Peptides against a protein of PDB entry 4N78. Designs and how they scored, part 144

Target 1, 186 residues: chain A of PDB entry 4N78
Amino acid sequence: HFQVICRLLGYQGIAVVMEELLKVVKSLLQGTILQYVKTLMEVMPKICRLPRHEYGSPGILEFFHHQLKDIVEYAELKTVCFQNLREVGNAILFCLLIEQSLSLEEVCDLLHAAPFQNILPRVHVKEGERLDAKMKRLESKYAPLHLVPLIERLGTPQQIAIAREGDLLTKERLCCGLSMFEVILT
Target 2, 155 residues: chain B of PDB entry 4N78
Amino acid sequence: MAELQMLLEEEIPGGRRALFDSYTNLERVADYCENNYIQSADKQRALEETKAYTTQSLASVAYLINTLANNVLQMLDIQASQLRRMESSINHISQTVDIHKEKVARREIGILTTNKNTSRTHKIIAPANLERPVRYIRKPIDYTILDDIGHGVKW

## One batch from the design tools (peptide; made by RFdiffusion4, then SolubleMPNN)

Design b2_p18_2_s1 (from b2_p18_2, 10 letters changed)
Fold by OpenDDE base, seed 2:
Structure b2_p18_2_s1 (fold): chain B 186 residues (1-186), chain C 155 residues (1-155), chain A 18 residues (1-18)
Amino acid sequence: as target 1 above (186 residues)
Amino acid sequence: as target 2 above (155 residues)
Amino acid sequence: MELENPFLLGMEERLKKL
């Protein structure tokens, strides 16, 4: 699903969705969640010491239930605060999954474009073979596929300009050095 | 442009008119040949004259058709070339617009990105000494070691 | 440009003699 969303929305659509999600998250954090956290801090026991182990697990549980009674009985905590926290969590997960899906798509695009951009994979060399000779053979094999040099030789000035710009845009992808998720976490 | 206009407005219509005029003229020639054959005392001469007119008529029509056909083909070639040029121009504009849209989209998403901390993956310098895989000796977990740690029930 | 068909011109000249 996330892969389909990435393909459908593209960079622009993803940007819009993420901006709106950030606004929602900010609103939830600075508004409702902050208010509930403040209230919880006020109601929280100032001193909550660990009971003696001699009371056993049931006694310790009862102790904490008693100390946290006001918090446990705060019905809005479960219905509103925890729901908002789930929404924030879902938004974070959504952003993560979108970035991962986008990165996969970008990597695929880069791999598909690589033969046309003179980006050759490092070839595995068997024992006794020279890496340089294999690479040279590979370069020679894919040389006719180099799009920009081909258009520079055969194309019009306008076609050359478009080809160069297209080549640059194809090479420059977010996955090469940029992270959206890190911005979301900040 | 001038050549296409000349073909459309002058040469092709002119060729069509010439074919119609030729039809009328051929009818007159046919009538003449028939009458000449009937009235002539020398039937052999009249027949040879008819053969000559027939040959000339066929040649004339063939020439007119060929000329008209060539003009139509030339017209179509010019139009096809114009369409190809137009297609090329449209494609160029489309590509320019797409590139522009892509640049805008990238700027928009770019503001939502930060540089990946390329954690210098410390070259995992393979330790020179390959630590021999310490054979995992399953030591039985002595759970009694944890008996003194925490608030567990000391039996 | 008048289509100069030499065969047509020849026929027209012959027809004018009739």
Scores: peptide ipSAE 0.018, ipTM 0.740, DockQ to the pose 0.004
Fold by OpenDDE base, seed 1:
Structure b2_p18_2_s1 (fold): chain B 186 residues (1-186), chain C 155 residues (1-155), chain A 18 residues (1-18)
Amino acid sequence: as target 1 above (186 residues)
Amino acid sequence: as target 2 above (155 residues)
Amino acid sequence: MELENPFLLGMEERLKKL
């Protein structure tokens, strides 16, 4: 699903969705969540000491339950605050999955374009073979597929310009060094 | 443009008119040949004259048709070339627009990105003993390895 | 309209002699 979303929306659509999600997250964090956190901080016991270990796990649990009774019984915490936290969590996960999916699509595009852009994979060299000779042979083999040089030889100035720009846009992808998710976490 | 216009406005209409005029002239020639044959004391001579007129008429019509056909073909070729040029121009504009849109989109999404923290990968100290590259020997997948896994019906 | 077709010109000339 996320791959399809990435294909359908493209960079622009993804940007818009991400911006809107950030607005929603910001609204949730600065609004409802902040208010509940403030309220929780106010009702939090000022002194919460660890009971003696001699009371055992049940006694310790009862102790904390008693101290936190007002918080635990606060129904709105479960229905509203936790729901908002879930929405924030979902938004974060959505952003992560979109970025991952986008990165995969970009890598695929790069791989598909590679033969046309003189980007050749490293070939395995058997013992006794010169890597350089093998690479040169490979380069020569795929030289006719190099789009930009081909257009530069045969195309009009306008076609050459478009080909160069297209080549550049194809090479420059977000996955090469940029992260959206890191921005979202900040 | 001038050549196409000349073809459309002058040569092709002119050729059509010439064919029409030829039709009327051919009718007159036919009438003449018929009357000449009837009235002539020398029927052989009249026949030879008719043959000459027929040959000339056929050649004339053939020439006119050929000329007109060639002009029409030339017109079509010019129009086809113009269409191809127009298509090319439209494609260039479309590509330019697409590139522009892509650049805008990339700027927009770029604002939402930061440089990936290249974690200073600890210098993987190459182990002193370079493990000999174990030649990947493609072992055939032994499907029997999974025979003992699961509650499947033991045959 | 000057008939540029030499065959038609020849025919017209013959017709004028009629």
Scores: peptide ipSAE 0.016, ipTM 0.735, DockQ to the pose 0.005
Fold by OpenDDE base, seed 5:
Structure b2_p18_2_s1 (fold): chain B 186 residues (1-186), chain C 155 residues (1-155), chain A 18 residues (1-18)
Amino acid sequence: as target 1 above (186 residues)
Amino acid sequence: as target 2 above (155 residues)
Amino acid sequence: MELENPFLLGMEERLKKL
């Protein structure tokens, strides 16, 4: 699904969605969540000491339950605050998955374009074969597929410009060195 | 443009008219041949003359049809060429627009990106002295280490 | 944001040429 979303939205659509999600997250964090956190801080017991181990696990639990009774019984905490936290969590996960999916799509694009851009994989060399000779043969084999040189030879000036620009845009991808998710976490 | 216009306005209509005129002329020739054959004392000569006229007429019509057909084909070729040029122009514009849109989109998404900290994988400099694999001696987990953590029961 | 990445580098210039 995320791959389809990436293909459908493209860079622009993804950017818009991410921006809006960031706004939503910011709103949730700075608004409702912050308010609840402040309230919780106010009602938090100022002194909460560890009970003696002699009370055992049940007794310790009861102790903390008693100390935190007002917080635990605060119904809005579950219905509103935790819901908002889930929404934030979902937004973060969404962003992560979108970035991962986009990266996969970009890698696929790069791989598909590679033969046309004179980007050849390293060929496995069997014992006794020269890597250079194999690579040269491979280069020669795919030389006719090099788009930019082909268009430079056969195309109009406008086509040449478009081909060069397209080649550049194909090579420059986010996955090569950029992260959106890191920005979201900041 | 001038060639196409000439074909459309002059050559093709002219060829059509010529064919029509030829039809009328052929009818006259046919009438002539019929009458000539009926009236002629030398039927063999009349027949040979008719054959000659028939051959000439067929050749003439064939020529006119061929000429017209060639003109129509030429017209179509010119039109096809014009359409291809137009298509090419539209495609170039479309590609230019798409590239522009892509650049804009990339700028927009780029604002939402930061450089991946490729943490320089610290070259794990293999310590020069490979410490001899210390035989994993299963030391029993000394849980007493946790005895000082918290208010646990010190027996 | 310093456009340190090739993806972003020169993008503005390239946009102006279109």
Scores: peptide ipSAE 0.025, ipTM 0.754, DockQ to the pose 0.102
Fold by OpenDDE base, seed 4:
Structure b2_p18_2_s1 (fold): chain B 186 residues (1-186), chain C 155 residues (1-155), chain A 18 residues (1-18)
Amino acid sequence: as target 1 above (186 residues)
Amino acid sequence: as target 2 above (155 residues)
Amino acid sequence: MELENPFLLGMEERLKKL
């Protein structure tokens, strides 16, 4: 689904969706969540010391459960605050999955374009074969596929310009060095 | 442009008129041949003359049709060439627009990005044993896997 | 295909002389 979304929306559509999601997240965080957090901070037990370890994990848990009983039983916390947190979580996950899917698509595009851009994979060299010779042979084999040089030789000035720009756009992808998800976390 | 115009305005209409005139002339020739055959004392000679006129008439019509057809073909070729040029121009514009749109889109999404902290990914030491490429078994995408992921807005 | 029919060419020449 996310791959399809990425293909459908493209860079522009993804950008718009991400911007809107960020607005929503910001609204949730600065609004309802912040208010509940403030309230929770006010009602939080002022003195909550760690019980002695001798009480064991169950006893410690029961201690904290008792101390936080009023908070845990606060119905609005469960229905509203946690719901908003889920929404924020969903938004974060959505952004992550979109970025991952986009990265996959970009990598695929790069791989498909590679032979046309003189980007050749490292070839496996058998014992006794020279890597350089094999690479040169490979380069020679794919040389006719190099789009920009071909168009520079045969094309009009306008075609050359378009080819160069297209080549550049093909090479420059977000996955090469940019992250959207990091911005969302910030 | 001048050649196309000449074909459209002069040659093709002229050829059509010539064919029409030829039709009228053929009718006259036919009438003449019929009358000549009826009135002639030498029927054999009259028949030979008729054959000659028939052959000539057929040849003339064939020529006119051929000429007209060639002119029409030439016209179509010119038009086809014009269309190809137009298509090329449109494609060029389209590509330019697409590139521009792509640049804009990239700027927009770029605003929402930051540089990846390239943690020095440890040299992926290629495992000594190249795992055999697991044959991609096209498993149907189970869309239900995502059903439990995320909590939608409970309306 | 230009019908280079020699027959038609010959007839055309004859027709032009008339």
Scores: peptide ipSAE 0.008, ipTM 0.735, DockQ to the pose 0.006; fails the geometry check

Design b2_p18_2_s2 (from b2_p18_2, 8 letters changed)
Fold by OpenDDE base, seed 5:
Structure b2_p18_2_s2 (fold): chain B 186 residues (1-186), chain C 155 residues (1-155), chain A 18 residues (1-18)
Amino acid sequence: as target 1 above (186 residues)
Amino acid sequence: as target 2 above (155 residues)
Amino acid sequence: AELSNPFMEGMEERLKAL
C-alpha cells in the first residue's frame, strides 16, 4: 500500500502529505496533549516515595495505584489524550513507512537506471578469473546503453541538455543521503 | 510550405485534370482506330497504326499516373515530416515541463529532509586476537516461517 | 503550368488532323 501511495503521490504529493501531518502532529502536541500533560503534572503527587521492597510486587503496585488513583480514574485521559497520542503515533509511523517505501522505490529506480548511466555492479569473480577482464567485458556490453554519451553524439543541443538534466535527477535521490524521518522527529 | 502548397493546389489537381483529359482523348483515339480499321482496305496498315496509337496512349497514361502518384507521395512525405517535427517540438516541451515539475517537487520535499548523519564508522580496531572466522553457513532463509505471520488463510 | 506529358506531344494535332 505504501509503495502504491509513493508512486501515486510522487515527491510533490509526499511533501504535501508530510507537511500536513507535521501540522497535525504539532497541533496535537501543542494543543490537547500539552493541556493534558499540564493537568497531569498538577495532579501528580509531589512526593512519590518508593515503597519498601518488603511489600512485594503486589503491594508496590497497590501503593502506586493508590497514589495515582486520580490519574487512573481520569476518564478524559483515556478517551481524549490517549486517542491524540495514538494519532500522533500513527502519523509518525505513517511517515516512517512512507520514507521506507520511497527509499525502496528510489533504489529500484537507481538500479534500473544504472546500466544506462555506466554504473556497473561489482561482478563476483570466480576463482581464477580476472576481475578486470570481466569488468571490461561488462563495460563493453553496456557501453551502447550509455544514454548521455549516446545523446551527446546523436542528439540536438536541446536533447543533450534534457538528457544531462535527466541523468542528474536520476542520480540524485533522497535515499543517497537524506532523511525525512529525522526532520519529523525534531 | 511553398512546396506543399504547390502540390496541393496546383500539381495534384493538375495531374487529375490531365488524367481526365487523357481519358477523353483515349476514347477518341479508340473510336478513330476502330473506324479506320473497318474502313481501310489495307487492314495490316490500319492495325499497325492502331498498335502505334495504343502504345503511345498507354505510355501517356502510365506517365500521368506515375507523375500524379509521385506528387501524392511527395505531399504525404512532406506532411509526415511536418508532423514529426511538431511531435518532436511537443515532446521537447513536455520533457522540459516534466523536468521543471520534478525540480520543484524535489525542492519541496528537500525542505523536509536532513542529511543522514553518516556515523563515521569508527575504525573498529580489530581486536588483536584473530577470532577464527565463524564460517558463515548460509542457512537458507526458510520463508515458511513467514507463513504464519499475518492474516494468511491457513488452507 | 500544364503538365507537359512528353508522350502526348503532337497527339492533339494528330487527332485534329484525323
Scores: peptide ipSAE 0.038, ipTM 0.673, DockQ to the pose 0.005
Fold by OpenDDE base, seed 2:
Structure b2_p18_2_s2 (fold): chain B 186 residues (1-186), chain C 155 residues (1-155), chain A 18 residues (1-18)
Amino acid sequence: as target 1 above (186 residues)
Amino acid sequence: as target 2 above (155 residues)
Amino acid sequence: AELSNPFMEGMEERLKAL
């Protein structure tokens, strides 16, 4: 599903969705969640000492239940605060999954474009073979596929300009060095 | 453009008219040949004359058709070339627009990105001295140390 | 340019003479 969303929205659509999600998250954090946290801090016992181990696990649980009774009985905590936290969590997860999906798509695009851009993978060298010779052979094999040099030789000035710009855009991808998720976490 | 216009407005219509006129003229020639054969005392001469007119007429029609056909083909080639040029221009504009849109989109999403902290995985330089795994001796947690902190009711 | 038909050259004149 996330892959399909990435394909349908593209960079622009993803940007818009992410911006709106950030606004929502910000609103939830600075508004409702902050208010509830403040309220919870106010009702939090000022002094919560550890009970004696002699009470056993049930006694300790009852102790904390009693100390936190006001918090546990706060109905709005379950209905509103936890829901808002779920929404924030879902938004974070959504952003993560979108970024991962986008990265996969970008990697695929880069891999598909690589032969046309003179980007060759490191080839496994068997014992006794020279890596340099093998790489040169590969370069020679794929040289006719290099799009920009081909267009520079055969194309019009306008076509050359477009090819160069297209090549640059193809090479420059977010997955190469940029992260959206890190921005969301700050 | 001038050549195409000439083909469309003058040469092709002219060729069509010429063929039509040729048809009318051929009918007259046929009538003449028939009458000449009937009235002539020398039937052999009349027949040879008819053969000559027939050959000339066929050659004439063939020439007119060929000329017209060539003009039509030339017209079509010019039009096809014009269409190809238009297509190329449209494609160029489309590509330019797409590139521009992509650049805008990338700027927008770029604002929402930061550089990946490539954690230079510090080569975990294996510490030269493998610190001997200090055997974690589970010291029993003496929970009695916490007994003095709790306000529990001493029964 | 009127399409000159070299094969019909003089034909109209000959037809008029008939």
Scores: peptide ipSAE 0.039, ipTM 0.687, DockQ to the pose 0.004
Fold by OpenDDE base, seed 3:
Structure b2_p18_2_s2 (fold): chain B 186 residues (1-186), chain C 155 residues (1-155), chain A 18 residues (1-18)
Amino acid sequence: as target 1 above (186 residues)
Amino acid sequence: as target 2 above (155 residues)
Amino acid sequence: AELSNPFMEGMEERLKAL
């Protein structure tokens, strides 16, 4: 699903969605969540002593339940605050998954474009074969597919310019060194 | 442009008119030949004259049709060439716009990105014992495993 | 340009004479 979303939205659509999600997250964090956190901090017991271990796990749990009774019974915490936290969490996860999916799509695009851009994989050489000779043969095999040189030879100046720009845009991808998710976390 | 205009406005209409005029003239020739044959005392001569006019008439029509056809073909070739040029121009504009849109889109998403912190690869302290580099034998991905999966034509 | 049909040359004159 995320791959399809990435394909449909493209860079522009993804940017818009991410920006809106960031606004929503910011609004939730600075608004409702912050207010609830402040309130919770005010009602939090100032002194919570560790009960004696002799009371066992059930007694310790009851102790903490009693100390936090007012917080646990705060209905708005469960309904509003936790819901907002879920929304924030979902937004973060969405951003992460979109970035991952986008990276996969970009890698696929790079791989598909590689033969046309003189980007050749390192060939496995069997014992006794010269890597250089094999690579040279491979280069020669794919030489006719090199788009930019082909257009430079046969195309108009305008076509050459477009081909070069297209080649550059094809090579430059976010997955090569950029992260969106890190910005979201900041 | 001038050649196309000449073909459209002068040559082709002229050829059509010529063909039409030829039709009317040929009808007159036919009438003449018929009357001449009926009235002539020398039927053989009249027949030979009719044959001559028939041959000339056929040649005339053939010439007019051929000329007109060639002019139409030439017109179509010029128009086709013009259309190709227009198509090329439109494609160029379209591509330019698409590239521009892509650049804008990339700028927009770019503001939402940061450089991946290349985690300083902790100095992998090479363990002192250089265990023989296990020759990473890249097992070639045997894609033949997929040969049986899908509607691919078994060659 | 009056498309002269070379095969009709003289025929118009002959037709007019008829």
Scores: peptide ipSAE 0.052, ipTM 0.651, DockQ to the pose 0.005
Fold by OpenDDE base, seed 4:
Structure b2_p18_2_s2 (fold): chain B 186 residues (1-186), chain C 155 residues (1-155), chain A 18 residues (1-18)
Amino acid sequence: as target 1 above (186 residues)
Amino acid sequence: as target 2 above (155 residues)
Amino acid sequence: AELSNPFMEGMEERLKAL
């Protein structure tokens, strides 16, 4: 599904969706979540000393349960705050999955374009084969497919310009060095 | 453009008119030949004359049709060439627009991106026991797995 | 240019003479 979404939206559509999601997340964080956090901080015991280990795990748990009773019993926390946190979480996950899917699409595009752009895959060399010879053979095989040089030889100046720009756009992908998810996390 | 216009406005209509006129003339020739054959005392001569007129008439019609057909073909070729040029122009514009849109889109999404912090592989201070670097056996990416995904050219 | 049919040249004159 995310792959299809990426294909349908393209870079522009993804950008728009991401921007809107960021706005939503920001609104949730700065609005309702912040308010609840502030309230929780006010209700939080000012002094929560670590209980003595002598109380054992059950006693320690009971201690913390008692100390946090007001927080745990805060009904709005369960209904509203956690829901907002889920929404934020879902938004983050959505962004992550979109980025991953986009990266996959970009990688596929790069791989598909590679033969046309003089980008040769590393060929597995079987024992006894010279890598250089195999690479040369591969270069020779794909040489006729090099689009930009072909158009430079046969095309009009306008076609050459378009081909070069297209080639550049094909080579430059987000997956090569950019992350959207990191921006979302900041 | 001038040639196409001449073909459309003058040559082809003229050829059609000529063909129509030829039809009328052929009818007259036929009438003449019939009457001449009936009235002539020398039927053999009349027949030979009719044969001559028939041959000439057939040749004339064939010429007119051929000329007209060639003009029509020429017209179509010119039009086809014009259409091809137009198509080329449209394609060029379309490509230019697409490139521009893509650039805009990339700028927009680019604003939402940051450089991947290539975490410099912190020099794992190898503890004293140099564990042998696990040779990353590059499994050859079997690109054949992708052969079934999409309308790939089956080589 | 009246596409002169070379095969019809003189036909009208001949027809008028008839």
Scores: peptide ipSAE 0.054, ipTM 0.675, DockQ to the pose 0.005

